Peptides against a protein of PDB entry 1IK9. Designs and how they scored, part 143

Target 1, 211 residues: chain A of PDB entry 1IK9
Amino acid sequence: MERKISRIHLVSEPSITHFLQVSWEKTLESGFVITLTDGHSAWTGTVSESEISQEADDMAMEKGKYVGELRKALLSGAGPADVYTFNFSKESCYFFFEKNLKDVSFRLGSFNLEKVENPAEVIRELICYCLDTIAENQAKNEHLQKENERLLRDWNDVQGRFEKCVSAKEALETDLYKRFILVLNEKKTKIRSLHNKLLNAAQEREKDIKQ
Target 2, 207 residues: chain A of PDB entry 1IK9 as posed
Amino acid sequence: MERKISRIHLVSEPSITHFLQVSWEKTLESGFVITLTDGHSAWTGTVSESEISQEADDMAMEKGKYVGELRKALLSADVYTFNFSKESAYFFFEKNLKDVSFRLGSFNLEKVENPAEVIRELIAYALDTIAENQAKNEHLQKENERLLRDWNDVQGRFEKAVSAKEALETDLYKRFILVLNEKKTKIRSLHNKLLNAAQEREKDIKQ
Target 3, 195 residues: chain B of PDB entry 1IK9 as posed
Amino acid sequence: MERKISRIHLVSEPSITHFLQVSWEKTLESGFVITLTDGHSAWTGTVSESEISQEADDMAMEKGKYVGELRKALLSVYTFNFSKESAYFFFEKNLKDVSFRLGSFNLEKVENPAEVIRELIAYALDTIAENQAKNEHLQKENERLLRDWNDVQGRFEKAVSAKEALETDLYKRFILVLNEKKTKIRSLHNKLLNA

## One batch from the design tools (peptide; made by RFdiffusion4, then SolubleMPNN)

Design b2_p19_6_s1 (from b2_p19_6, 13 letters changed)
Fold by OpenDDE base, seed 3:
Structure b2_p19_6_s1 (fold): chain B 211 residues (1-211), chain C 211 residues (1-211), chain A 19 residues (1-19)
Amino acid sequence: as target 1 above (211 residues)
Amino acid sequence: as target 1 above (211 residues)
Amino acid sequence: SESEKERKELRERLEKLKK
């Protein structure tokens, strides 16, 4: 089960923050449970997939678009400047919300809620969920922090190995050239020595012909 | 101001989760505000630095050790198997807690609380703080996740460059050897050619002497 | 050690070419 808690402002009670909890299985489209609380009282209603489909049809809105608007309204939270306006009657237990555009406002949806007999239990469970969510997020953040520190160390290690490889490549090239030049110079010296021996032999032959 | 909310179980009401909020400035040692709620009622008390010092003295405990025990008791949360046992009388508004060791239990501290006139406001503010903390932790989590992904990309890039450098070093060595062998073989061929010319010149001289 | 081993192998290869 997925859950989202948002703070909303009711048109009827703009000075009192209300909390809107929405709970669903896998997709909001499959239906959801909505719970409204002011920290003293609580009201709950269940919205079925059939009701969502009916509301979309009544609005002449494509179902995916309608569910998208429900998701924005019910899961985003709303401040007083939000595109969504929330209304609730404690007497009738009727909850409805409007989408406010610049030039037009329209009712997006409505739900009949039921007053919870033991609101303290609902409020305690809601707070428990918040505390659990905080603990889970803290554990995830600590894990990600440790992983980031590990990745940074690993990056530094590879960077250091890379720099050593670059330096080793340059050193290898330089050493190879120096050694090659030494061997090449020895061969050049041997060639020069052999040429001088040939010149001397030719001079000796020229002397032997001249007796 | 720092704040911590914990769930506790009272000895008098073990079936009802209570929430213990502690709020302080910089250090718990400087004093704190404690708020207890069951989701319907709330009780608040202020504990001064002077009271903390007095309680430490009365217990004949070093202040730093006593504050350390307060921090564990009040900020860790406690399940039924915790080292700390919490007691509260709704009639007297007296809150006290014990540290349970294997062979001995002792009272760690006690506070006089006052029943809040408007508990719904305290509960709403507590829920607001939880929601704000969730949002902050989510934003931090998203940031750490993006940073983790960045560090992983950077690691892969350096690793790829390192592997290319290793391969390039091996290729350089091989290429240099091949080129050097070609040049050396040319010089060896020239040396052999010059030796053959010397041998031929010696054979011609030996023919001229026999002639 | 690895760089020294590479340099040793390199020397041995060059000495074979000298010959």
Scores: peptide ipSAE 0.015, ipTM 0.817, DockQ to the pose 0.004
Fold by OpenDDE base, seed 1:
Structure b2_p19_6_s1 (fold): chain B 211 residues (1-211), chain C 211 residues (1-211), chain A 19 residues (1-19)
Amino acid sequence: as target 1 above (211 residues)
Amino acid sequence: as target 1 above (211 residues)
Amino acid sequence: SESEKERKELRERLEKLKK
């Protein structure tokens, strides 16, 4: 089961933060349990897949699009743009919410809730879930931090090896060329010496012919 | 101000989870505010630095060591080993806790709390803090994950460049040697040809002297 | 260093080519 808790403001009680808990199995489309609390009282209702489908049909909206709107409304809380307005009557236990667009507002959905007999249990469980989520996220963050530190070390090590390899390649090329030039110059000197010996031998032979 | 919320079990009410909130400025040693809640009622007390010092003195414990024990007791919650036992009287609003060792238990500290008049506000604020902490930790987690992915890509890129550099160095060495051998062989052939010409010239001169 | 070892091996190969 998946769960999301969000802060919402009710039109009837804008001065106090309420908490909207939604719980579902794999997909919100399959239905969900909604719980509302003000930290003193709690109200819970179950919304079935059939109710979601009926609301989508009544709105003449494609089910996937409607579920997408439900997800934005119920799981995000009121985003900072107050795109969704939440209404709840503690008397009737009727919860409804509207989507506010620039030029039009429309009711997105409505649910009947029931007042929870023992709200303290719901509130305790909600706080427990929050604390568990914090602990899990902290452990994950510590792990990711350690992995990032490891990856950074590994990157620095490879970068250092790469720079050494580049420098070693350049040094190797330079050293090889210098050595090749030395050997070639020795061979060129030997060739010049042999040519001079041939010229001298030819001159001596020409002198011997000229007696 | 720093804050920690932990789950605790009270000896008097072991069947219900209580929440222990501790808030302090920079160090727990400077004093702290303690809040206890069961999701319906809340109790708050302030513990001064002087009270902490007095409790340490009464225990004949060094203050830093005592504060270290307070931190373990009050900020960790009951770790899974139940090393700390928490007691609270709703009648007297007296909170005390014990450290349980293998062969001895001793009272670590005690505080007088006051029942909060509007526990719903305390509970709402506590839930808000939990939700804020979750959001912050999630954002940090997402950032760390993105950095992890970046570092991994960067590592792979440098590793690939390093491997190419190693291969290019080996190829360069091999190519330079092959080219050098070719040039050396040409020079060796030229030297041999010149030596043969010198030998032939010497033989011709010796024939001309004998002629 | 690995680079010095490779330079040494390269020297030995070049000395063999001088002969």
Scores: peptide ipSAE 0.014, ipTM 0.819, DockQ to the pose 0.004; fails the geometry check
Fold by OpenDDE base, seed 2:
Structure b2_p19_6_s1 (fold): chain B 211 residues (1-211), chain C 211 residues (1-211), chain A 19 residues (1-19)
Amino acid sequence: as target 1 above (211 residues)
Amino acid sequence: as target 1 above (211 residues)
Amino acid sequence: SESEKERKELRERLEKLKK
């Protein structure tokens, strides 16, 4: 089961932060349980897949689009843009929410809730879930931090090896060329010496022919 | 101000999870505020730096060590080892906790709490803090994940460059040697040819002298 | 270092080419 808790503001009680818990299996389309609390009282309702389908049909909205709007309204919390207005009557236990666009407002959904007999249990469980989520996220953050530190070390190691490889390549090339030049110069000198000997021998032979 | 919320079990109500909030400035040594709740009622107490010092003195414990034990008891939550026992009387509002070691149990601290008149406000604020902490940790997690992915890409890029550098170094060395051998062999052939010409010239001269 | 070993092998190859 997946769960999301969001803070909301009710039109009837704008000064009191309320909390909206939504619980579902895999997708919100298959139905969900909503729980509302003010930290003292709690109210719960179950929304079936059939109710979601009916509401989408009543709105003449494609089901996937409607479920997408439900996700934004019920799971995103009160984003900074008051795009969603929440209403709840403690007397009727009727919860409804509207999407407020610039040019149009419309009711996106409505649910009949039931007052929870033991709200303290629901509130405790909600706090437990929050604390568990914090602990899990902290553990994940610590793991990611350690992994990032490892990856940074590994990167520095490879970078250092790469820089050494580049420098070693340049040094090797320079050394090889210097050595090759020396050997080639020796061979060139030997060739010049042999040519001079040949020239001298030819000159001597020409002198011997000229008696 | 720093804050930590932990779940605890009270000896008087072992079936009901309680929540212990501790709030402090920089260090617990400078004093702290504790708040206890069961999701319906709340109790708060303030512990001064002087009370902490007095309790450490009464225990004949070094203050830093005592504060270290307070941190473990009050901030770590109920770890899996029931090393700390928590007691609270709703009648007297007296909160005390004990450290249970294998061979000895001792009272680590005690606080007089006051019943909060509006526990719902305290509970709502506590839930808000949990939700804010979740959001902050999620944002940090997403950042760390993106950085991890970046570091991994950077590592793969440098590793690939390093491997190419190694291969290029080997190829360069091999190519330089091959080229050098070719040039050297040409020079050796020219030297041999010149030597043969010198030998022939000497033989011809010896024939001319015998003639 | 591997680089020193490579340099040594290179020197030995060059000396063989001088003879």
Scores: peptide ipSAE 0.013, ipTM 0.818, DockQ to the pose 0.004
Fold by OpenDDE base, seed 5:
Structure b2_p19_6_s1 (fold): chain B 211 residues (1-211), chain C 211 residues (1-211), chain A 19 residues (1-19)
Amino acid sequence: as target 1 above (211 residues)
Amino acid sequence: as target 1 above (211 residues)
Amino acid sequence: SESEKERKELRERLEKLKK
């Protein structure tokens, strides 16, 4: 079961923050349970997949698009854009919400809720869920922080080895060339020496022929 | 102002989860506000720095150690070890808690609370704080996850460059040696050729002298 | 260092080529 709690403002009670809880199995399209609370009273309603399909059909909206709008309205919290307006009558237990666009406002959905007999139990469970979510998110944050610190160390180690490899490559090339030049110069000196010996031998032979 | 909310179980109501909120300025030692709720009623009390000091003195405990025990009792939530027992009388509004050790149990602290006239406002504010904390922690998690993915990419890139550098170093060494051997062999061939010319010249001179 | 070991092996290879 998945769950989302959001703060909403009712048109009838704009100064009192209400909390809207939506719970569902796998996908919101399969149906959901909606719970509204003001911190004293609570109201709950169940919305079936068939009711969601009927609402989409009544709106002449494609079901996937309609469910997408429900997700934005019911799960996103009241974003600063006041795009969604929430209405609730405590007398009739009728909950409905509208999408406010620049040129048009339309009713997105409506639900009949029932007043919960023991609202304190629902509120306690809601607070428990919030505290559990905080603890889970904190544990995840600590894990991610430790992983980031590990990855940063590993990056620094590989970067240092890479820089060492670059420097070692340049040093190797320089050393090989220096040594090559030394050996080459020795061979060049030997070639010059042998050429001089050949020239001397030729000069001596020319002297021996001239007697 | 710092704040912590925890779930506690009262000895008088072990089946009903209560919520203990502690709020303080800078350090718990400077004093704090304690709020207890069952999701229907709320009770609040203020504890001053002087009261904390007096409780530490009455216990013959060093103040820093006492504040350390208060922090564990009031901020850690009821850990699975049942080390702290919480008691509250709704009639007297007297809250006290005990530390249960293997060989001894002792009262750690006690506070007079006052029943809140509008508990719904306190509960709504508490839920708002939980939802804000969830949102902040989620944003932090998303940031840490993105940083983790960045660091992993950066590590893979440097690792790939490092492996390329190692391979390039080995290839450079091999190529330089091959080129060196070729040039060296050319010089060795030239030296051998010059030696043969010297031997031939010496043999011809010996023939000319015998002739 | 690993680089000094490689330089040493390079020296030994170069000396074998002098011969």
Scores: peptide ipSAE 0.014, ipTM 0.818, DockQ to the pose 0.004; fails the geometry check

Design b2_p19_6_s2 (from b2_p19_6, 12 letters changed)
Fold by OpenDDE base, seed 5:
Structure b2_p19_6_s2 (fold): chain B 211 residues (1-211), chain C 211 residues (1-211), chain A 19 residues (1-19)
Amino acid sequence: as target 1 above (211 residues)
Amino acid sequence: as target 1 above (211 residues)
Amino acid sequence: SELEEEREKHRKRLEELKK
């Protein structure tokens, strides 16, 4: 079961923050339970998949688009854009919400709610869910922080190894070149020595011919 | 102002989760406000620094140790170890809590509370604080997740560059060795050619002497 | 042969740097 709690303001009670809870199985399209509370009273209603489909049809809206609008209205809370307005009558237990665009306002949905007999139980469970969510998110934050610290250490280690490897390779190449130069110089010296021996032998032969 | 909400169970009402809110300025030692609620009623009390000091003195406990015990009792909620038991009388508005150790149980502290006239306002504010905390923690989680993904990408990039650098260096060394072998072989061939010329010159000189 | 021996020593040192 998925669940979202949002703060909303009712047009009838703009000074009193209300809380809108929505709970559903897997997808909001499959239906949901809506709970409204002011911290004293609570009201609950169930919306079926068939009711969602009927509302989409009545609006002449594609079902996926309609469910997308429901998700924005019911799960996001009142964002600063006042795009969604919420209305509730405690007398009729009728809840409805409108989408306000620049040139058009329209009713997006409506639900009949029932007053909960024991609102304190619903409120306690709501607070418990909030506290559980806080604890879970804190544990996740601590885990992510530790992972970040690990990844940063691993990055620094690889970077340090990389720099050491480059430096060691350059040193090794330099040593290799030095050794190559030494061997080449030895061979050049031997070639020069052999040329001198050939020159000397030729000079001696020219002396032997001249007796 | 710092704030913590915890769920607790009262000895008098073990089936009903209560919520204990503690709020303080900078340090719990400086005093705090305690609020208890069952989701219907709320009770509040203020504890001064002088009262905390007096309770520590009455217990013959060092103040820092006493404040440490207060922090564990009031801010951690009922951990699974039932080390702290909470008592509240709705009639007397007297709240007290005990520390239960294997061989010793003792009263750690007690507070006189006052019943709040408008508990719904306190409950709404408490829920608002929970929702704000959830939103803040979610934003922090998203930030940490993005940082983790960045660090992981950076690590993979450095690792890939490292492997490429090692491979490129090995290729360069291989080419260097091939070139060096070619030059050495040329010098060896020249040395062999010069030795053959010396041998031929010596043989010709020996013929000229016999001739 | 000496150059091949030096090459082989260099290769071994490079392999050790990879560990």
Scores: peptide ipSAE 0.028, ipTM 0.831, DockQ to the pose 0.005
Fold by OpenDDE base, seed 2:
Structure b2_p19_6_s2 (fold): chain B 211 residues (1-211), chain C 211 residues (1-211), chain A 19 residues (1-19)
Amino acid sequence: as target 1 above (211 residues)
Amino acid sequence: as target 1 above (211 residues)
Amino acid sequence: SELEEEREKHRKRLEELKK
């Protein structure tokens, strides 16, 4: 089961933050349970897949688009844009919400809720869920932090090895070049020596011919 | 101001999860505000630095150690070890907690609380704080995840560059060696040719002398 | 050849640097 708790403002009680809990299985389209609380009282209702389909049809809205709007309204919390207006009557237990666009406001959905007999239990469970979510998120944060630190170490190690390898390779190439130059110079010296011997032999032969 | 909310079990009502909120400035040692709620009623008390010091003295405990135990008791929540037992009387508004060790249980601290007149406001604020903490932790998680993905890319890039650099260096060295071998072989061939010319010149001279 | 021996020594040093 998935759950989202959001804070909302009711048109009737804008000074009192209300909390809207939505719970569902796999997709919001399959239906959901909605719970509203003011920290003292709680109200709950169940919305079926058939009701969602009917509301989409009544709105002449494509079902996937309608569910997308429900998700934005019910799961986002009151974002900074006040795009969604929430209404609830404690007397009728009727909850409805509207999407407010620049030139058009329309009712997006409505639910009949029932007053919870034991609101304290619902509130306690809601707080427990929040605390569990905090603990899970903290554990995930600690894990990700440790992984980041590991990856940084691994990166620094590879970088350091790379720099050392480059430097060592350059040093080794330099040594190789020096050795090759020495060998080449020896061979050049031997060639020069042999050439001089040939020139001397030729000069001696030219002297022997000139008697 | 720092805050921690924990779930606790009261000895008098073990079937009802209670929530213990502690709020403080910089250090718990400087004093704190404690709030207890069952999701319907709330009770609050303020503990001063002087009271903390007095309790440490009464316990004959070093202040830093005592504050350390307070932190464990009040900020950890009921960990799996049930090392801390919480007691509260709704009648007297007296809250006390004990540390339970294998052979010794002792009272760690006690507070006089006052019943909050508007518990719904305290509960709403507590839920708001939980939701804010969830949002902050989610934002931190998303940030850490993005950093982790960045670090992984950077690591893979360095590793790939390292491997390419090694391969390129090996190819360059191989080409260098091939060039050097060719040059050395040319020099060796020239030396052999010059030696043969010297031998021929010596043989011709020996023929001329015998002649 | 002396050069092949030097090359082989160099190769061994390179392999040691890769460890």
Scores: peptide ipSAE 0.027, ipTM 0.832, DockQ to the pose 0.004
Fold by OpenDDE base, seed 3:
Structure b2_p19_6_s2 (fold): chain B 211 residues (1-211), chain C 211 residues (1-211), chain A 19 residues (1-19)
Amino acid sequence: as target 1 above (211 residues)
Amino acid sequence: as target 1 above (211 residues)
Amino acid sequence: SELEEEREKHRKRLEELKK
């Protein structure tokens, strides 16, 4: 089960922050439980998949688009002021909300809620969920921070190894080249020596012919 | 101002989760505001630096150690069951807590609270703080996740460059070596050719002498 | 050949750098 709590302002009670809890299985489209509280009283209602489909049809809106608007209205928390207006009558327990655009306003949905007999239990459970969520998010943050520190160390290690490998390969190439030059110079010296021996032999033969 | 909310169980009401909020400036040692709620009623008290010092003296405990125990009792949330026991009388508004060790139990502190006239306001503010904390922690998590993804990409890029550089340097070395072998073989061929010319010249001279 | 010996020495040094 997924849950989202948001703060809302009711048109009838703009000075009193209310809390809207929505709970659902896998997708909001399959239906949800809505809970409203002012920190003293609580109201709950269940919205079925059939009701969501009926509301979409009544609005002449495509179901996926309608569910998308429900997600924005009910799960976005305090979005930009004035886009969604929430209304609730404590007498009738009728909850409805409107989408306010610059040039157009329309009712997006309405639900009948029931007053909870023990609102303190609902409020305590809501606070427990918030505290559990905080603890889970803190644990995730600590884990992500440790992973960041690990990844940074690993990056520094690879970078250091890379620089060392580049430098060492350049040094090896330089050493190899020097050794090749030495061997080549020895061969050049031997060639020069053999050439001189050939010249001397030719000069001696020319002397022997001239007796 | 720093704030911590924890769930506690009162000895008198073990079936009803209570919430303990502690609010303080810079350090808990300078004093704090304590708020207790059951989701219907709320009680608040202020503890001064002087009271903390007096309680430490009355316990014959070093102040830093005493404040350390206060932090564990009041800020640790639901620590391991039974280490800290919380007691509250709704009639007297007297709150006290005990540290329970295997062989020793002692009262750690006590506070007089006052019943809040408008508990719904305190509860709403507490829920607002929880929701704000969740939102802030989510934003931090998203940021840390993005940083982790960045660091992982950077690591992969360096690793890929390292492997490419190693391979390229090996290829270059192999090519360099092949070129050196060719030059060396040319020199060896020239040495062999010059040696053969010397042998032929010596054989011709020996024929001329026998002649 | 002296050249093959130098090649083998160089190869061994390169392998040591990969570790």
Scores: peptide ipSAE 0.026, ipTM 0.832, DockQ to the pose 0.004
Fold by OpenDDE base, seed 4:
Structure b2_p19_6_s2 (fold): chain B 211 residues (1-211), chain C 211 residues (1-211), chain A 19 residues (1-19)
Amino acid sequence: as target 1 above (211 residues)
Amino acid sequence: as target 1 above (211 residues)
Amino acid sequence: SELEEEREKHRKRLEELKK
């Protein structure tokens, strides 16, 4: 089961932060449980897949698009864009929410909730879920931090090995060139020496022909 | 201001999860605010540095050690070791906690709390803090995840560049050697040719002397 | 032959640097 808790403001009580919990299985389309609390009272309602489908049909909205809007409204909380407005009557237990666009406001959905007899249990469970989520996220953060530190060490080690390898290759290449030049110079010296010997031999033969 | 919320079980109400919030500035030693709630009622007390010092003295415990025990008791929640036991009287508003060791149980601290007139506000603030902490931890997780993905890419890029650099250098060295061999072979051929010319010249001179 | 020997020595040194 998945769940999301969001802070919302009710139009009727804008000074009191309310908490909207939505709980669902795999997808919001298959239905969900909605819970509203002010930290003293709680109200809960179950929304079926059939109700979601009916609301989509009543709005003449494609079901996937409607579910996408429900997800934004009910799971994101009122984002800074105030795109979604929440209304609740404590008397009728009627919850409805609107999408506000620049030139149009329209009802996105409405649910009949029931007042919870033991709101303290709902609130305790909600706080427990928050604390569990904090602990899970902290453990994940610690893991990711340790992985980050490992990856950074590994990167530095590879970089250091790379630089050493490049430097060593350049040194070896330089040594190779030096040796090449030496061998080449030796061969050039030998060629010069042999040429001089040939010149001398030719000069001696020219002297011997001249008796 | 720092704060920690923990789940605790009260000896008087072991079936009802309570929440213990501790709020402090920089260090617990300088004093703290303790808040207890069952999701319906709340109780708060302020503990001063002087009270902490007095409790340490009364226990004949070194202050740093005592504060360390307070941190474990009040900020960690009852860990699985049940080392800390929490007691609260709703009538007297007296809160006390004990450290349980194998052969000894002793009171670690005691505080007089006051019943909060508007527990819903305390509970809402507590839930808000939990939701804020979840959001902050999620943002940190997303950041660390992106950093880890970056570091992994950077590592792969360095490896790929290293392999390319090595391969390119090996290709250059191979070309250099091929060129060197060609030049060296040319010089060797020239040396052989010059030696043959010297040998022929010597043989011709020996024939001319016999003639 | 001398150059091939030097080449082989250089190759071996390069292989040692890859370790």
Scores: peptide ipSAE 0.028, ipTM 0.832, DockQ to the pose 0.004; fails the geometry check

